# Peptides against a protein of PDB entry 5VVV, part 64

Target 1, 276 residues: chain A of PDB entry 5VVV
Amino acid sequence: FLCGVVEGFYGRPWVMEQRKELFRRLQKWELNTYLYAPKDDYKHRMFWREMYSVEEAEQLMTLISAAREYEIEFIYAISPGLDITFSNPKEVSTLKRKLDQVSQFGCRSFALLFDDIDHNMCAADKEVFSSFAHAQVSITNEIYQYLGEPETFLFCPTEYCGTFCYPNVSQSPYLRTVGEKLLPGIEVLWTGPKVVSKEIPVESIEEVSKIIKRAPVIWDNIHANDYDQKRLFLGPYKGRSTELIPRLKGVLTNPNCEFEANYVAIHTLATWYKSN
Target 2, 276 residues: chain A of PDB entry 5VVV as posed
Amino acid sequence: FLCGVVEGFYGRPWVMEQRKELFRRLQKWELNTYLYAPKDDYKHRMFWREMYSVEEAEQLMTLISAAREYEIEFIYAISPGLDITFSNPKEVSTLKRKLDQVSQFGCRSFALLFDNIDHNMCAADKEVFSSFAHAQVSITNEIYQYLGEPETFLFCPTEYCGTFCYPNVSQSPYLRTVGEKLLPGIEVLWTGPKVVSKEIPVESIEEVSKIIKRAPVIWDNIHANDYDQKRLFLGPYKGRSTELIPRLKGVLTNPNCEFEANYVAIHTLATWYKSN

## One batch from the design tools (peptide; aimed at target 1 L82)

Design b2_p26_5_s2 (made by RFdiffusion4, then SolubleMPNN; from b2_p26_5, 12 letters changed)
Fold by OpenDDE base, seed 4:
Structure b2_p26_5_s2 (fold): chain B 276 residues (1-276), chain A 26 residues (1-26)
Amino acid sequence: as target 1 above (276 residues)
Amino acid sequence: DEENEIAIEFLKKKQKEELELLKQLE
């Protein structure tokens, strides 16, 4: 069970010292996972093709080493979906090289994220892939296999919540393709019925699990505040029955951008997790 | 709910900004 934090927000990323402090807290609270997915790391998303500089590499190596020190699984995410041409072998090779670089930093767990992108493929991809889901699954499977089938590999679908499913969760051709074609060892991220799910009913998890043919990892936006800089979500982790725990592969909270605001959010997630 | 609606709007805005920036660099 993956339980911890995803740094998955827009806005100023946490500094390395904050991330190290996070790892200390996670360990102390018996959480085990950190997903690196800061939207404003340009080399994570907008400029995913660009290799990390020497300085950035040193920082990431240090961060990954710190995660290991605190027995926190460091998952590196990349979001190539804004402008990748899935059918272009050069793009695939570029993605491989980027993940090779991160692997050299000591990272062993990875995520491919296709959140918040258009469903439209370019003409070249349409000639090769029957759907957007097929394109995403193809590259994800290829990368997963290329990396030697790492123990933890996550996929974030474009339809990552109930609201984004067309026509709905249970009938989504996209999610059906993901479920059928995504390799079994790849985990699927899900935010619940909504992008920001105040509640995640058990039935909703059963529904999505059926179509994706696996228990999801919750990317939990309950405490996310990047979308409203006037709000801080200081309340406890709530609206999730502990009955979800055996039905999930994990929960990663995407909390407030303000690092110091997240004590309650993360601590109460830990309490929730340990209550099962 | 309000938070979800704001979030969706925000994400759409961010995606648009990202795509516009990418186009400017092409």
Scores: peptide ipSAE 0.712, ipTM 0.957, DockQ to the pose 0.940
OpenDDE base, seeds 1, 2, 3, 5: peptide ipSAE 0.704, 0.685, 0.698, 0.709; ipTM 0.955, 0.955, 0.954, 0.956

Design b2_p26_5_s3 (made by RFdiffusion4, then SolubleMPNN; from b2_p26_5, 14 letters changed)
Fold by OpenDDE base, seed 4:
Structure b2_p26_5_s3 (fold): chain B 276 residues (1-276), chain A 26 residues (1-26)
Amino acid sequence: as target 1 above (276 residues)
Amino acid sequence: DEENEIAVKFLKEQQKKELEELKKLE
């Protein structure tokens, strides 16, 4: 069970010292996972093709080493979906090289994220892939296999919540393709019925699990505040029955951008997790 | 709910900005 934090928000990323402090807290609270997915790391998303500089590499190596020190699984995410041409072998090779670099930093767990992108493929991709889901699954499977089938590999679908599913969760051709074609060892991220789900009913998890043919990892936006800089979500982790725990592969909270605001959010997630 | 509506709008706006920025580099 993956339980911890995803740094998955827009806005100023946490500094390395904050991330190290996070790892200390995660360990102390018996959480085990950190997903690196800051939207404003340009080399994570907008400029995913660009290799990390020497300085950035040193920072990431240090961060990954710190995660290991605190027995926190560091998952590196990349979001190539804004402008990748899935059918272009050069793009695939570029993605491989980027992940090779991160692997050299000591990272062993990875995620491919296709959140918040258009469903449209370019003409070249349409000639090769029957759907957007097929394109995403193809590259994800290829990368997963290329990396030697790492123990933890996550996929974030474009339809990552109930409201983004067309026509709905249970009938989504996209999610059906993901479920059928995504390799079994790859985990699927999900935010619940909504992007920000105040509640995640058990039935909603059963529904998505059926179509994706696996228990999801919750990317939990309950405490996310990047969308409203005037709000801080200081309340406890709530609206998730502990009955979800055996039905999930994990929960990663995407909390407030303000690192210091997240004590309650993360601590109460830990309490929730340990209550099962 | 309000938070989700704001979030969805925000994400769409961010995506638009990202795409516009990428287009300027082309």
Scores: peptide ipSAE 0.713, ipTM 0.955, DockQ to the pose 0.940
OpenDDE base, seeds 1, 2, 3, 5: peptide ipSAE 0.710, 0.700, 0.707, 0.708; ipTM 0.954, 0.953, 0.954, 0.955

Design b2_p26_5_s4 (made by RFdiffusion4, then SolubleMPNN; from b2_p26_5, 10 letters changed)
Fold by OpenDDE base, seed 4:
Structure b2_p26_5_s4 (fold): chain B 276 residues (1-276), chain A 26 residues (1-26)
Amino acid sequence: as target 1 above (276 residues)
Amino acid sequence: DEENEIAIEFLKKKQKEELEELEKLK
């Protein structure tokens, strides 16, 4: 069970010292996972093709080493979906090289994210792939296999919540393709019925699990505040029955941008997790 | 709910901004 934090928000990323402090807290609270997915790391998303500089590499190596020190699984995410041409071997090779670089930093767990992108393929991809889901699954499977089938590999679908499913969760051709064709060792991220799900009913997890043919990892936006700079979410982790725990592969909270605001959010997630 | 609606709007805005920035670089 993956339980911890995803740094998955827009806005100023946490500094390395904050991330190290996070790892200390995670360990102390018996959480086990950190997903690196800051939207404003340009080399994570907008400029995903760009290799990390020497300085950036040193920072990431240090961060990954710190995660290991605290027995926190460091998952590196990349979001190539804004402008990748899935059918272009050069794009695939570029993605491989980027992940090779991160692997050299000591990273062993990875995620491919296709959140918050257009559901459209370019002309070249349409000639090769039957659907956007097929394209995403193809590259995800290829990368997963290329990396030697790492123990933890995550996929974030474009339809990552109930609201984004067309026509709905249970009938989504996209999610059906994901479920059928995504290799079974790859985990699927899900935010619940909504992008920001105040509640995640058990039935909603059963529904999505059926179509994706696996228990999801919750990317939990309950405490996310990047979308509203006027708000800080200081309340406890709530609206999730502990009955979800055996039905999930994990929960990663995407909390407030303000690092120091997240004590309650993360601590109460830990309490929730340990209550089962 | 309000938070979800604001979030969706925000994400759409961000996506648009990202795409526009990428287009300027071409």
Scores: peptide ipSAE 0.711, ipTM 0.957, DockQ to the pose 0.941
OpenDDE base, seeds 1, 2, 3, 5: peptide ipSAE 0.708, 0.693, 0.706, 0.709; ipTM 0.957, 0.956, 0.956, 0.957

Design b2_p26_6 (made by RFdiffusion4)
Pose (drawn by RFdiffusion4):
Structure b2_p26_6 (pose): chain A 276 residues (1-276), chain P 26 residues (1-26)
Amino acid sequence: as target 2 above (276 residues)
Amino acid sequence: SEARTTEMEKAELAKENQDVREELLS
């Protein structure tokens, strides 16, 4: 069961030294996972086809090391959604070459994120693929095979919370396609009824497990502050029923950008991780 | 492309938000 932090916000990402202290904290409080997905670390999203330079690689390896040294599982995320051409094989291959490079840093766990992308395709893609959801699942699956079908592997759908489902959660062509076609070994990230969910009703998640055909992984935006410059969140982890742990694969908290402000955010996530 | 331009704008705005928050706390 996956529990911990996703560094998944817009803005100045954290530095290696902050992530070491993060791992030591996750262990002192018995959490198991860290998802690396900062939106503005350029090679994660903006320049996803680009390989890490020599010194960048030294940094990632040293990072993945301290993750094992503290036994925190490290999941690496990549976001090709902005401009990838799904049908073109050179494009599919560059993704593998990039995912290969990181596999050789010590990385076993991977994620493909597709949040916040323009919903339609290029002229070339609309031929080979029936729908937008078809294209993503095809590449997510193909990639899932190539890496030797890894232990934990996450998929973040374009429709990743209740508000964002067209027309509703239950009869959505995009969501229908995912639950049926996406492989049973691939996890699905979900964010609650809204992007920043005030509460997560047990009925809403049971409802979601209907069409996804899985217990989804929560990308929790409760303490995220990247959207309002004046705002910071030092409150407890709240509005999440303890009765959810049995129904979910996991909860990764996407916290405040200011690293040291995240003490309460993670500790309260940790206490609640107990009690179920 | 337009989507890439929009995404860049979000990135710059997020960095400015952090700077403004640091100024307010100082």

Design b2_p26_6_s1 (made by RFdiffusion4, then SolubleMPNN; from b2_p26_6, 17 letters changed)
Fold by OpenDDE base, seed 2:
Structure b2_p26_6_s1 (fold): chain B 276 residues (1-276), chain A 26 residues (1-26)
Amino acid sequence: as target 1 above (276 residues)
Amino acid sequence: SETLEKYRKRIEEAREGQEARKKLLE
């Protein structure tokens, strides 16, 4: 069971010292996972093709080593979906080289994120792939196999919550394609009924699990404030029954942008997880 | 919901920013 934090917000990423402090807190609270997915980290999303510099490599190696020291699984995410051409072998090769570089930093767990992108394929991809889901699954499976089928590999769908599913969760052709064609060793991220879900009912997890043919990992935006930085979500982790735990592969909270605002958010997630 | 609209706006702003940066690199 993956339980911890995703740094998945828009805005200024956390500094390396904050991330190391997070790992110490996660270990102390018996949480086990950190997903590196900061939206405004240039080489994560906007400039996903760019290799890390020597200085950036040293920082990431130090960060990954710190995660290991605290027994925290470091999952490196990349979000190529803004401008990748899925059908272009050079793009696939560029993605492979980027993940090879991160593997050299000692990373063993990876994620491909296709959240917050347009559903439209370019003309070249439309000639090769039957749908956007087919394009995403194709590259995800290829990368997963290329990396030697790592123990932890995550996929974030474009339809990552109920309100983004067309026509709905149980009838989504996109999620059906993901469920049917995504390799079984790849985990699927899910956010619940909404982008910010006040509640995640058990029935909603059973519905999505049926179509994706696996238990999801929750990307939980309950404490996210990147959409309105004037708000601080200081309340406890709530609106999730402990009956979800046996129906999930994990829960990763995407918390407030303000690092120090997250004590209650993360601690109450840990209490929730240990209550089962 | 207001939350979804704000989130969608942030996604659109991020996309526009990316398109602007892409044009500067071309």
Scores: peptide ipSAE 0.029, ipTM 0.635, DockQ to the pose 0.078
OpenDDE base, seeds 1, 3, 4, 5: peptide ipSAE 0.028, 0.025, 0.025, 0.028; ipTM 0.704, 0.620, 0.615, 0.603; seed 1 fails the geometry check

Design b2_p26_6_s2 (made by RFdiffusion4, then SolubleMPNN; from b2_p26_6, 13 letters changed)
Fold by OpenDDE base, seed 5:
Structure b2_p26_6_s2 (fold): chain B 276 residues (1-276), chain A 26 residues (1-26)
Amino acid sequence: as target 1 above (276 residues)
Amino acid sequence: SETIKEYLEKVEKAREGQRIREELLA
């Protein structure tokens, strides 16, 4: 069971010292996972093709080493979906080289994210792939196999919540393709019925699990505030029954952008997790 | 229900608000 934090918000990423402090807190609270997915890290999303500099490499190596010291699984995410051409072997090779570089930093766990992108393929991809889901699954499977089938590999679908599913969760052709074609060893991220789910009913997890043919990892935006900078979400982790735990592969909270605002959010997640 | 487009528009508005705040605090 993956339980911890995803740094997955829009806005100023956390600094390396905040991330190290997070690992210490996660260990103390018996949480085990950190997903590196800061939307405004240029080499994570907008410039995903760009290799890390020597200085950035040293920072990431130090961060990954710190995660290991605190027994926290460091998952490196990349979000190539803004402008990747899935059918172009050069793009696939570029993605492979980027993940090879991160593997050299000592990273062993990875994620491919296709959240917050347009549902439209380019003309070249339409000639090769029958749907956007087929394109995404193809590259994800290829990368997963290329990396030697790492123990933890995550996929974030473009339809990552109930409200983004067309026509709905149970009937989504996109999620059906993901469920049928994504390799079984790849985990699927999900935010619940909404992007920000006030509640995640057990029935809603059973519904999505059926179509994706696996238990999801919850990317939980309950404490996310990147969409409303006038608010801090300081309340406890709530609206999630502990009956979800045996039906999930994990829960990763995407909390407030303000690092110090997250004590209650993360601590109450840990209490929730231990109550099962 | 909130669409991807509506969510992204909120995020963009939040980012613009952040830049404005940073400019006002500078």
Scores: peptide ipSAE 0.036, ipTM 0.646, DockQ to the pose 0.175
OpenDDE base, seeds 1, 2, 3, 4: peptide ipSAE 0.115, 0.030, 0.022, 0.025; ipTM 0.704, 0.590, 0.551, 0.608; seeds 1, 2, 3, 4 fail the geometry check

Design b2_p26_6_s3 (made by RFdiffusion4, then SolubleMPNN; from b2_p26_6, 18 letters changed)
Fold by OpenDDE base, seed 5:
Structure b2_p26_6_s3 (fold): chain B 276 residues (1-276), chain A 26 residues (1-26)
Amino acid sequence: as target 1 above (276 residues)
Amino acid sequence: SKQLEEYKKRIEEARKGQEEREKLLA
């Protein structure tokens, strides 16, 4: 069971010292996972093709080493979906080289994120793939196999919540393709019925699990505040029955942008997780 | 919902900020 934090917000990423302090807190609270997915980290999303500089490499190596020291699984995410051509072998090779570089930093766990992108394929991809889901699954499977089938590999669908599913969760052709074609060793990220789900009913997890043919990992935006700069979400982790735990592969909270605001959010997630 | 529209607005603001940064870097 993956339980911890995703740094998945828009806005200023956490500094390396905050991330190390996070790992210490996660270990202390018996949480086990950190997903590196900061939207405004340029080489994560906007400039996903660009290799890390020597200085950036040293920082990431140090961060990954610190995660290991605290027994925290460091998952490196990349979001190529803004401008990748899925059918272009050069793009696939560029993605492979980027993940090879991160693997050399000692990273063993990876994620491909296709959240917050257009649902339309380019003309070249339309000639090769039957749908956007087929294109995404194809590259994800290829990358997963290329990396030697790592123990932890995550996929974030473009339809990552109930409100983004067309026509709905159980009838989504996109999620059906993901469920049928995504290799079984790849985990699927999900935010619940909404992007920011006040509640995640058990029935909603059973519904999505059926179509994706696996238990999801919750990307939990309950404490995310990057959409409302005037608010801090200081309340406890709530609206999630502990009956979800046996029905999930994990829960990763995407908390407030303000690092110090997250004590209650993360601590109460840990209490929730240990209460089962 | 208001939260979804706020989130869409955030994505769009982020996208515009990206386009502005791309224009500044170009």
Scores: peptide ipSAE 0.031, ipTM 0.648, DockQ to the pose 0.089
OpenDDE base, seeds 1, 2, 3, 4: peptide ipSAE 0.029, 0.029, 0.022, 0.029; ipTM 0.597, 0.578, 0.569, 0.630

Design b2_p26_6_s4 (made by RFdiffusion4, then SolubleMPNN; from b2_p26_6, 16 letters changed)
Fold by OpenDDE base, seed 1:
Structure b2_p26_6_s4 (fold): chain B 276 residues (1-276), chain A 26 residues (1-26)
Amino acid sequence: as target 1 above (276 residues)
Amino acid sequence: SETLERFKKKVEEAREGERIREELKA
């Protein structure tokens, strides 16, 4: 069971010292996972093709080593979906080289994120792939196999919540293709019925699990504030039954952008997880 | 950033689509 934090918000990323302090807190609270997915990190998303510099490599190596010291699984995410051509072998090779570089930093767990992109394929991809889901699954499976089938590999769908599914969760052709064609060792990220789910009913997890043919990992936006920078979500982790725990592969909270605002959010997630 | 504005717009469009879907179910 993956339980911890995703740094998945828009806005200023956390500094390396904040991330190290997070690992210390996660270990102290018996949480086990950190997902590196900061939206405004240029080499994570907008410039995903660019290799890390020597200085950036040293920082990431130090961060991954610190996660290992605190027994925290470090998952490196990349978001190529803004401008990747899925049918172009050069694009696939560029993605492979980027993940090879991160593997050399000591990273062993990875994520491919296709959240917050356009649903339209380019003309070249439309000639090769039957749908956008087929294109995403093809590259995700190829990368997963190329990396030697890592123990932890995550996929974030473009339809990552109930409200993004057309016509709905149980009838989505996109999620059906993901469930049928995504390799079984790849985990699927999900935010619940909404982008920011006040509640995540058990029945909603049973519905999505049936179509994707696996238990999801919750990307939980309950404490996310990037969409409303005038608010801090300081309340406890709530609106999730403990009956969800045996029906999930994990829960990763995407908390407030302000690092120091997250003490209650992360501590109460840990209390919730230990209550089962 | 243009990315944050695009995301806010998508979240607003999703929330508006949610409201419309909730209103169509009522």
Scores: peptide ipSAE 0.227, ipTM 0.774, DockQ to the pose 0.058
OpenDDE base, seeds 2, 3, 4, 5: peptide ipSAE 0.035, 0.184, 0.208, 0.065; ipTM 0.573, 0.763, 0.764, 0.695; seed 2 fails the geometry check

Design b2_p26_7 (made by RFdiffusion4)
Pose (drawn by RFdiffusion4):
Structure b2_p26_7 (pose): chain A 276 residues (1-276), chain P 26 residues (1-26)
Amino acid sequence: as target 2 above (276 residues)
Amino acid sequence: SWPPESELTPEEKYYLEKAEEQLEEL
């Protein structure tokens, strides 16, 4: 069961030294996972096709090392959603070559994120593929095979919270396609009824497990501050029923950008991780 | 398709706008 932090916000990402202290903290409080997905670390999203330079690679390896040294599972995320051409094979291949490079840093766990992308396709893609959801699942599956079908592997859908489902959660062509076609070994990230959920009703998640055909992984935006300059969140982890742990694969908290402000955010996530 | 603007929260609008800004940079 996956529990911990996703560094998944817009803005200045954390540095290696902050992530080491993060791993030591996750362990002192018995959490198991860190998802690397900072939006503005350019090679994660903006230049996803680009390989890490020599010194960048030295940094990522040293990072994946301290993750094992503290036994925190490290999941690497990549976001091709902005401009990838799903049908073109050279494009599919560059994604593998990039995911290969990171596999050789010590990485066993991977994620493909598709949040916040323009919902339609290029002229070339609309031929080979029936719908937008078809294209993503095809590449997510193909990639899931190539890496030797890894232990943990996450998929973040374009429709990733209740508000964002067209027309509703239950009868959505995008969501219908995912639950049926996406492989049973691939986890699905979900964010609650809203992007920043005030509460997560047990009925809403049970409802979601209907169409996704899984217990989804929560990308929790409760303490995220990247969207309002004046705002910071030092409150407890709240509005999440303890009765949820049995019904979910996991909860990864996407916290404040200021690293040291995240003490309460992670500790309260940890205490609640107990009690179920 | 995305929900109409009237049904979106400020937070949801912010994140969609950030995606549009990234597209403009391409």

Design b2_p26_7_s1 (made by RFdiffusion4, then SolubleMPNN; from b2_p26_7, 14 letters changed)
Fold by OpenDDE base, seed 2:
Structure b2_p26_7_s1 (fold): chain B 276 residues (1-276), chain A 26 residues (1-26)
Amino acid sequence: as target 1 above (276 residues)
Amino acid sequence: PLPPEEELSDVEKALIERAKKELELL
């Protein structure tokens, strides 16, 4: 069971010292996972093709080593979906080289994120792929196999919550393609009924699990505040029955941008997780 | 999950507006 934090917000990323402090807190609270997915980290999303510099490499190696010291699984995410051409072998090769570099930093767990992107494929991709879901699954499977089928590999769908599914969760052709074609060793991220879900009912997890053919990892935006920088979510982790735990592969909270605001959010997630 | 308005693509703006509406309904 993956339980911890995704740094998945927009705005200023956490500094390396905050991330190291996070790992110490996660270990202390018996949590086990950190997903590196900061939207405004240039080489994560907007400039995903760019290799890390020597200085950036040293920082990431130090960060990954710190995660290991605290027994925290460091999952490196990349979000190529803004401008990748899925059918272009050069783009696939560029993505492979980027993940090879991160593997050299000692990273063993990875994620491909296709959240917050348009459903439109370019003309070249339309000639090769039957749908946007087929394009995403194709590259995800290829990268997963290229990396030697790592023990932890995550996929974030474009339809990552109930309100983004067309026509709905159980009838989505996109999620059906993901469930049928995504390799079984790849985990699927899910946010619940909404982008910010007040509650995640058991029935909603059973519904999505049926179509994706696996138990999801929750990307939980309950404490996310990047959409409203004037608001802090200081309340406990709530609106999730402990009956979800045996129906999930994990829960990763995407919390407030303000690092110190997250004490209650993360601690109460840990209490929730240990209550099962 | 949503960036400052000035740096957002049209898709991200639409996602923000959707997320804001979802929050107003909460």
Scores: peptide ipSAE 0.028, ipTM 0.646, DockQ to the pose 0.063
OpenDDE base, seeds 1, 3, 4, 5: peptide ipSAE 0.023, 0.025, 0.024, 0.025; ipTM 0.574, 0.624, 0.607, 0.624; seed 1 fails the geometry check

Design b2_p26_7_s2 (made by RFdiffusion4, then SolubleMPNN; from b2_p26_7, 12 letters changed)
Fold by OpenDDE base, seed 1:
Structure b2_p26_7_s2 (fold): chain B 276 residues (1-276), chain A 26 residues (1-26)
Amino acid sequence: as target 1 above (276 residues)
Amino acid sequence: PLPPESELSEAEKALLKRAEEELKKL
């Protein structure tokens, strides 16, 4: 069971010292996972093709080593979906080289994120792929196999919550393609009925699990404040029954952008997880 | 992930639009 934090917000990323302090807090609270997915890290999303510099490589190697020291699984995410051409072998090879660089830093766990992108394929991809889901699954499976089928590999769908599913969760052709064609060793990220789910009912997890043919990992935006920088979500982790735990592969909280605001968010997630 | 525009307040839509405009200047 993956339990911890995703750094998955828009706005200023956490500094390396905040991330190391997070790992210490996670270990202390018996949490086990950190997902590196900062939206405004240029080499994560906008400039996903660019290799890390020598200085950035030293920082990431140090960060991954610190996660290992605290027994925290470091998952490196990349979000190529803004401008990738899925049908272009050069784009696939560029993504492979980027993930090879991160693997050399000692990373063993990876994620491909297709959240917050347009549902439309380019003309070249329409000639090759029957749908956007087929394009995403094709590259995700190829990368997963290329990396030697790592123990932890995550996929974030473009339809990552109930409100994004057309016509709905149980009838989505996109999620059906993901469920049928995504390799069974790849985990699927999900935010619940909404992007920011006040509640995640058990029935909603049973519905999505049926179509994706696996238990999801919750990307939990309950404490996310990137959409409203005037608000701090300082309340406890709530609106999630402990009956969800046996129906999930994990829970990763995407908390407030302000690192110091997240004590209650992360501590109460840990209390919830230990109550099962 | 950002909430869909239908779930975003006018202030949130304005922040998104500003972020997209700053990203277009890079």
Scores: peptide ipSAE 0.033, ipTM 0.525, DockQ to the pose 0.207
OpenDDE base, seeds 2, 3, 4, 5: peptide ipSAE 0.041, 0.027, 0.025, 0.032; ipTM 0.532, 0.534, 0.658, 0.563; seed 2 fails the geometry check

